# Peptides against a protein of PDB entry 4GMN: the designs that were tried, part 162

Target 1, 375 residues: chain A of PDB entry 4GMN
Amino acid sequence: RYANITLLALVTLASIGTDFQETLVKGNQGSRESPISAADEEWNGFDDADGDAMDVDQKSSSGEDQEEDYEEIDVKEDDEDDDDDSITSEMQADMERVVGADGTDDGDLEDLPTLRELIQTAVPQLIRLSNLPIDSDESLTIQSHALSALNNISWTISCLEFANGENANIHNAWYPTAKKIWRKTILPILEADSADLKLATQVTSLAWAVARVLHGETPTDGNPHRKFISLYHSSKQQAGGNSNSIEEPEDPFQGLGVKCIGVVGSLAHDPAPIEVNREVGVFLVTLLRQSNNVPPAEIVEALNQLFDIYGDEELACDKEVFWKDGFLKHLEEFLPKMRTLTKGIDKRTQPELRTRADEALLNLGRFVQYKKKHA

## One batch from the design tools (peptide; made by RFdiffusion4, then SolubleMPNN)

Design b2_p19_3_s2 (from b2_p19_3, 14 letters changed)
Fold by OpenDDE base, seed 5:
Structure b2_p19_3_s2 (fold): chain B 375 residues (1-375), chain A 19 residues (1-19)
Amino acid sequence: as target 1 above (375 residues)
Amino acid sequence: SDNRKFFDKLARKRYELSL
């Protein structure tokens, strides 16, 4: 009885985090991207719908209009209007304020009561629940749901703009809580050295969401970047055995490998220790060198992380790592491989992966040109 | 430079919810 009420409350908190994220996304794009499915889905990344498709004026010739007669599969909308208005009018009002607020600097969330209660009341309980001793399948289920709720909340907050002092009140309220999630939830689970890939995937997703806000200010205690690099390599050794799950084509960006790259990339930003930055930069560049054996989505994420880490020439890591370790040469040598990789992705079967790969290829060309000009 | 603004905008655009 108490466990079922706790599970229901955790599922509700996970749903609130997802619904908050979806409404922030919908508010921005004005276009109905497909709803992330039911209350059990963990949000694991951003759909980059702001593909400003630079019109590559590919003057490709008049291929004949074959009118393929799409048979309308009459999917009966079973209108089970379960009007579970998961988004309260108070939550919606907080979301509208987060989108529009000239944020006060004080970390005060007086004007955002739902977000305040989420950060100040709910998250500390979720941290407690995620750090309970695992002694039963029930305690493991509670931990999983607490991690899902923390994931969805942390992802949602990581989607807010904090540049130029935007949302400074939310950032200042979240920052100490994000550090607490890292130290009290993420690190203990990573140190438990569990062979549970599901738990490792959940904690890595949460770690990415938290690290997208904390960046190089993420606590370096216990060298977490090396733990995620080790987890990346361990995940590749295990995936070689289970080629037979014809699970639906999992989103290529939902893979544990992509999540590990996203975490370590985020951890390597300024003001990260130069040695942490170097170890991550060498890891990412090594993925490009071995790209024939690396999934395309991991290559896209590794390129994106390299652009973010080394995009600013004023940062110490530009001189002490990028130029000193000769990363430009590796990026130049990778350019023709990236063109081949991107062209090998079918636009019909993997449209998102192709779009993100076309963008990463374009940005790689621009980045190499930028670095050559500033050499 | 225009390129720094481009990568600042790119780092932002990949994580901007473009409001």
Scores: peptide ipSAE 0.025, ipTM 0.668, DockQ to the pose 0.136; fails the geometry check
Fold by OpenDDE base, seed 2:
Structure b2_p19_3_s2 (fold): chain B 375 residues (1-375), chain A 19 residues (1-19)
Amino acid sequence: as target 1 above (375 residues)
Amino acid sequence: SDNRKFFDKLARKRYELSL
């Protein structure tokens, strides 16, 4: 009984996270004329108003990690059997406010009650459920659903703009929770060294969503970037040995390899330790050098991560890694290979992969030209 | 930083877990 209720609540929370994603996309699409099909909805982020102000005022709010003892909240079931998989009017109102709010810097979500309850009430329970001892198929199912809900919530929040101080209230509310997810959910699962590739894929997806907000401020304890690099290599070795096709997801971007690249790329952003940045940068550049044996989607992701990590010449990693380790030469030598790779993708059978490869090729040309001008 | 102006906005794919 309790487990079925818990599973239903987890499914509902995961659905709410997805619906919240869809409606954020729709709310932002009210400014964009082109009907993208619901499956291919590239959320092109908010139009950058051309405000050059990367004043990252590092107000180190040293919030003391109060280990709040999670009292068991007895969730009273109000039995309203409305299987309305529809976004609630309150969620819709919160989403309209997220798009329009001048972010208050205080982390106050008073005007965003649904998002507040999601972060403050639901996510802590999901973290707890993701950490249950795995002693049964039921416990494994609960963990999987908790990871699914955490993934969808974390991906939704990671799609908000935070770079120019937008949504600062949401960022400030989410940031400590994202660190809790990392430390309490992601790290323990990575340390358990499970051979379960489904679990590894779920935790890697969640880790990417979390790391897209935390970036280089993601906790480096235990060198998680090396765990994801190891997982990348292990996944490739397993695919080559057992003809039991772990069904590579039909979507080339949903592959564990792409997710591993996305995580480690995000972890390598400033202010990541230079050695973490170097190890990730060398990994990514090595994929480009070995591109004949790397799926095109992983090449696209590796390029995008390299652009995001090394785009800024003012960052310590530009001088200490990009230039010192000679990455420009490798990127320039990769240009003709990328042109061949991109042209080899059939626009009819893989339109998304082709579009993203054409974009990554264009950006690679621009990036190489930029770096040559600033050498 | 100004460097974002050199690139097309990266397609931020969302990775929803299908329930």
Scores: peptide ipSAE 0.024, ipTM 0.658, DockQ to the pose 0.301
Fold by OpenDDE base, seed 4:
Structure b2_p19_3_s2 (fold): chain B 375 residues (1-375), chain A 19 residues (1-19)
Amino acid sequence: as target 1 above (375 residues)
Amino acid sequence: SDNRKFFDKLARKRYELSL
């Protein structure tokens, strides 16, 4: 009973996070026609436990044909449109305010009561649930759903514009909570060094969502970038060995390798420690050098992270890492390989991957030209 | 410079697409 209520509450919180994301996407689509592929973490429904069909022996009692005239009770199926009105009018109003908030600094979280309760009340409970001792399949399920709910909420919030002080109220409310997710949920799971790739994928997805807001202000305790780099390499070794490939996600950008790159790239942004930036930068540039054996989506993400990390010549990492470690040469040498890679992607079968690769190729050419002018 | 603002705008646009 309590388990089922907890699971239902976690599913509902994950759904609210997704619905909020979809609403933000729909609101932003009014300005840009690019379909954002929802992070459909398909809620794999409860596997209905195989109810042992008790073989009830059909005793053949030859009971007499009483033609009872069953009056056809015309049961009007009231189509109860189960309008799964899971979104309260208050949640909808909060979502409309967040979407309609055209960068006005004056939004108080007082005007966003549902988002406030989500951040201040729900997320701390999800953090607690994600940290339960794993002693049963039930506790593992609770952890998984708590991670999914934290993921969806964190991704949704990470899609808000925070540049130039936009949504500063939401950012300021989220920032300490994001640090708590990192320290209380992400780090302990990464330190447990579990061989569970599902858990590793969930925690890495969550880590990426959190790191997209915290960037270089993400806590560096325990060198998490090295753990994600290690996880990247471990994931490649496992995919090569067992034909029980965890079904490669249909979306190439949902792969654990992409998620690892997204996390470590985000962690390396200013004001990250220069040594963290260097280790990540070298990792990303090494992927480009090894591009013949790297999935195209991971190359796209690695390029994108390199552009974001090193796009600013005023940052310490530009001088101390980008120029000092000779990254420009590697990017220039990669340009013809990226053209070949991008042309090899079929526009018909992988339209999104091709579009993102065409964009990354264009940006690589521009980035190389930019850096050459500022050399 | 104008190129920095371009990459910042690309970063934002990519974050909008990584949903």
Scores: peptide ipSAE 0.025, ipTM 0.656, DockQ to the pose 0.219
Fold by OpenDDE base, seed 1:
Structure b2_p19_3_s2 (fold): chain B 375 residues (1-375), chain A 19 residues (1-19)
Amino acid sequence: as target 1 above (375 residues)
Amino acid sequence: SDNRKFFDKLARKRYELSL
């Protein structure tokens, strides 16, 4: 009984996190539709053709009023409780405020009550549930659902803009909670050395969502970047041996390899220690060198992470890693391989992967040109 | 300046929906 109520509450929290995310996607698409300039369609005036109304006087035959006793079929409206998993009007209002908010510097969420309750009330309970001793299939199920709910909430928050002090109130409220998720949920699960690839995928997805906000300020205790690099290599060794199709997710960007790249890339951002940045940068550049055996989605992610990490020439990692370790040469040598890889993706069968690869190819060309100009 | 803003916009909001 208590476990089923807890499970239902965790599923509901995961759904709320997903619906919040989908609505944030829809709200961001609407802002990119430039107003279609109403083309001045010259409304050609309809010519009023004077068609003569013929007065056909047809006689009203008095047909007998058969009072058909319409038995009022009392259609019981079964109140289908449309469990319309519709975002509440309060959640919608919070999202509209988050999309429109000039970030106040105060970590106060008074104007964002739903987001406040998610961060301050729900997430601390989810951290507790994800950190329970695993002693039964029931405790494993509770952990999985708590991780899913934490993942969806963390992803939703990681999709907010925090650059240049935008959404500073949300950032300031989330930041200590994100560090708590990292230390109390992610690190203990990574240290448990489980052979469960499902659990590893869930914790890696959550780690990516958290690291997309914390960046190089993610806690460095226990060298988490090395654990995710090790997990990446271990996942490739298992996929090569057992024809047990762990169903590669239909979305090539949902693969454990992509998630590992996303985590370690995010961990390597400034102000990460230069040695952490170097180990991650060398890992990412090595994937590009080995690209013949690497899924296209992982190459796209590795490129994006390299652009984000080394896009700023003022950062210490530009001089101490990018230039010192000769990364520009590797990126330039990869450019023709990326063109071949991108052209090999069928636009009809994998339209998203092709679009992301076309973009990453365009950016690789621009990034190489930028770095050559600033050498 | 303009190239930084170009890469910042390329942090495409990857919504990893854990279905």
Scores: peptide ipSAE 0.023, ipTM 0.664, DockQ to the pose 0.374

Design b2_p19_3_s3 (from b2_p19_3, 15 letters changed)
Fold by OpenDDE base, seed 5:
Structure b2_p19_3_s3 (fold): chain B 375 residues (1-375), chain A 19 residues (1-19)
Amino acid sequence: as target 1 above (375 residues)
Amino acid sequence: SENRKFFDKLARERYQRSL
């Protein structure tokens, strides 16, 4: 009876976190319909004149149009108006305020009562539930749901703009809680060396969400970046043995490998210790060298993390790692491989992966040119 | 630099699309 009430409360908290995320995404899409199309116009400058036209006479084989009459299976959408009253009018009002607020610098959330209760009341209980001794399938289920709720809340908050002091009140309220999630939930589960790949995936997803806010200010105690790198390698060894049992998530970007890359990339940002930055940078560059054996989504994420970590020439990691360890050469050598990889992705079957790969390829070219100019 | 602002913008735009 208590377990069912706890489970229902955890499912509800996980739902609230998802709905909050979806609304932030929709609100941000509506404000940022500034056409990405305008950035395509100016870089027409590569007049490569000398491409000899090899006339490949592709004989048109006229394949006959077999009109396969697809019987329209009239799936009656039973409009069960599940009035999923999950989003209270108060949550909607808080979400609208978070999307629109020039946040005060005060870590006070008096104007955001639902978000305040999530951070101050719900999250501390979820941290407690995620740390219960696992002595039963019920305790494991409670931990999994507590991790899911923490994940959804942490992802949602990580989607807020915190640049230039935007949402400073939310950032200041979340920051100590994010560090508490890291120290009390993430680290103990990583240290338990569990063979549970599902638990490892949940913790890695939560760690990524938390590290997207804390960046290089994430606690370095126990060298967590090495634990996630080890988890990445261990996950590849397990997947290579049992091709039948891990349903690769339908979304290539939800894979444990991508999540591990996202975590370690986020941990390597300034002000991370230079040695942490170096170990992560070497890991990411090594994935590019091994690209023939790496899923395309992991290559896209690894490139993106490299751009975020080393995009600023004023940071100590630019001189002490990027230039010192010769990363530019590896990025240049990877450009033709990335072009081949991106062209190999079918736009029809994997449209998102193709779009993100095309963008990562474009950004790789721009990044290499930028670094060459600032050498 | 203008380039830093460009990568900071790309990072933010990329994080918004991965949601």
Scores: peptide ipSAE 0.037, ipTM 0.755, DockQ to the pose 0.223
Fold by OpenDDE base, seed 3:
Structure b2_p19_3_s3 (fold): chain B 375 residues (1-375), chain A 19 residues (1-19)
Amino acid sequence: as target 1 above (375 residues)
Amino acid sequence: SENRKFFDKLARERYQRSL
C-alpha cells in the first residue's frame, strides 16, 4: 500500500515535470511567432525544356480481383477525452506566469505557489528517496522513480531563460536546491561506482539538467568532470563488448555519451577553474580528433559545448586554454571531417540528427572564422 | 562585439530547438 502510493506520487511528480516542460516549450514558441515577413522570393521558373521520350513497354499479367468485402467495422471513436488531469489548474496558472513573468529580483515564489512547493517541499523528499540504502528491488525502484522526478523537474527549470536577469526569482529559489541535488544525490551515486548503466544514465541526465543552470558554479568537490569523463569511457568499453544487447536509444541525443558530454561541457563554463576547463576542453577536442569512432550526436554535442565554452574572448579560458592549447588548429582540421560526417547522415531516416549536424557544421565554420579574426 | 551576440543567439536558438 505505502509503496504503491509512493510510486504513484513519484510517477505523478515525474509527469508534472514533463508536462511543465512541454508547456514551457509551447509557451516560448508562441511568444516568438513574430511574423517572419514572407519575403516574396519570386520563384523564377526554371525553363528547362528537354524532352526525352523513353518508351518502355512491359506487358503482363492478369491477377484475379478477389473482392474481399471488408466489413467497415464502424469503430465508434469513443472520444474518451482522456483529460490528462495531470496538470492542475494551479500548475497551469503557474506555468502561464513563468512564461509571462518579468523577473522580480527577489527569490520569492509567492506568485508561483506550485513551483514553490515543487522546489521547497517535493524536491527535498525526492533527494531523500534517491539516497535510500539500496537493499531491495523496492528500494531500487523508489530510487529510479525519485531520480526520474528530479530529472524532469530539473530539466524543466533548466529550460527557463536566466540570461540578463530573466526569471531571477526562480533562479534564486532553484540555485541552492540545484546545489543540494548535486551534493546529496549526484555525487554519492557517482562515488558508488555502480556498473548499472540505467542508474548511470539517470544520474547523468539529472547532472546535465542541474549543470545547465549552475554551469561553472557547479560544486567542483571530488572533480566530478573526471568522473563523467571516466563514465563516458567506461560506457564505450561496455558497448563494445556486447554490441547486440544495448538497444541504442531511439533518440541519438538521449545516449549516455551525449549526456556525459553535456554535463562536462556545462561544468567547464566560466567561472570554472582553468584546470577543469582545460581537462574538459582537451576531452572534447580529443573526441573530434577520434571522430571516426564517435557517434554523430556526441560530435554535435561536443561542438556545441566547445562553442559555448570558448565563444567569449574576454573569458580567461580563451587565452589560457583555447589559444594556449592550440584548439583552433584542431577545429580547422575537423571542419572537412564534419562536412563528411554530416553528409553521411540520411535526412530521411534521421532528420533531427541531420538538422543538428548541419547546424553544428555551419556554426563550426563561423566559429573558426570568428577565432581567426580575433587571433 | 556583434559576433558575441551571434554566438549567444546561436546558443539560445540551439537551446530552444533541443526542447
Scores: peptide ipSAE 0.037, ipTM 0.751, DockQ to the pose 0.195; fails the geometry check
Fold by OpenDDE base, seed 4:
Structure b2_p19_3_s3 (fold): chain B 375 residues (1-375), chain A 19 residues (1-19)
Amino acid sequence: as target 1 above (375 residues)
Amino acid sequence: SENRKFFDKLARERYQRSL
């Protein structure tokens, strides 16, 4: 009973996070003619474990026709549907205020009660639930749902514009909470070094969402970038052995490899320690050198992360890593390979992957030309 | 530079599209 109520509440919190995301996507699409492909909600459907139907032997007892008058108990379906609509309407109104705010009216979190309650009330509970001792399948399920809810909330918040001081109230409320998610949820799971790829994928997705806000201000304790690089390599070794059972995600950008690249790229932004930046930069450039054995989506993400990390010549990482380690040469040598890779993607079967690869190829050409002028 | 602002914009636009 209490377990089922906790699971229902976690599913509801995950759905709330999704509805916020959808509202942000719809609000942002209203301002931009380009369809944002919704991140495929891997609704991890509850695999209803096939209950072995025990063959109850049909004993043919020919018992007599007692016509018991079943009084039709008119079970009034109480319309429990009204309470869900009220929460969704308030959430939608909060998200419409955040999306519709021209960045001059940084409304107080007082004007965003639902988002405030998500950050201040729900997230601290989800962090606690994600940190429960794993002693049962029920505790694993609770952890998974808590991670899913944290993921959806963290992704939603990471899609708010925080540049130039936009949504500074939300950023300021989220920032300490995001650091708490990192230190209390993400790091302990990464330190447990579990062979559970599902858990690894969930925590990596959450880590990416959190790192998209914290960037180089993400806590460097325990060298998490090395753990995600190790996870990337480990995931490739496992996929190479079991050619039959890893359903490649329908979206090539939802793969664990892409998520690992997204995390480590985000962690390497200024003001990250130069050594963290170097290790990540070398990892990303190494993927480009090995591109014949790397999925196209991971190459697209690795390029994008390299542009974001090294796009600014004023940053210490430009001089101390990009130029010092000769990254420009590797990017220039990769340009013809990227043209071949992008042309190899069928526009009919993989239209998104092709579009993102065409964009990354264009940006690679621009980036190489930029760096050559600023050498 | 103008190119920095371009990549910063591309980064933001990409993050807004990865939803």
Scores: peptide ipSAE 0.040, ipTM 0.762, DockQ to the pose 0.212; fails the geometry check
Fold by OpenDDE base, seed 1:
Structure b2_p19_3_s3 (fold): chain B 375 residues (1-375), chain A 19 residues (1-19)
Amino acid sequence: as target 1 above (375 residues)
Amino acid sequence: SENRKFFDKLARERYQRSL
């Protein structure tokens, strides 16, 4: 009973997080016609296990033809308006305020009651549930659903613009909570060193969402970037050995390799320690050098992270890592390989991957040209 | 610089598309 209520509450919180994410996506698409593929974390419904249907062969008996005149109860089809808008009017109003607010108001979350309750009430409970001792399949299920709900909420918040002091009230409310998710949920799971790739994928997705807001201010305790780099390499070794198709997610950008790159790239942003930045930068550049054996989506993400990390010449990492370690040469040498890779993607079968690769190729050419002018 | 605004725009456009 309590477990089912907890599970239902977690599913509901995960749904609210997804619906809130979709609404952010739809609200942002209204300003820019580029189709954003939703990060459809497919709600893998519970496969109800095969209930062994006992063949009860009950053979009896000849009951008589009573023509009961069933009066046709004219059930008025109440037009159940399919208010398939799982989005509460309060959540829509919060979303309209977040999308429509020129984020210059140093306001609190008083005007954002749904978002306030998600950050202040729901997330602390989800952190608690993600930290339960794993002693049963039920506790593992609760952890998984708590991670999914934290993921969806964290992704949703990570979609908000926080540059130049935009949404400063939301950022200020989220920032300490995001650090708490990192320290209390993500780090303990990464330190448990479980061979569970599903759990590793969930925690990596959550880590990426959190790191997209915290960037280089993400806690460096236990060198998390090295753990995600190790996870990246371990995931590649397992995929090469067992022909058990872990069904490559239909979206190539939902793969564990892409998620690992997204996390470590985000962790390497200023004000990250220069050594953390260097280790991540070397990892990303090494993927480009080994690109013949790397999925195209991971190359796209690695390029994107390199552009974000090293796009500002005023940052210490530009001089101390990018120029000092000769990254420009590796990016320039990669340009012809990226052209070949991008042309090899079929526009008919993988239209999104091709579009994102065409963009990354264009940006690589611009980035190399930029860096050559500022050398 | 104009280039910083370009990468900030790319970062924003990418973060918007990874949803």
Scores: peptide ipSAE 0.036, ipTM 0.748, DockQ to the pose 0.222

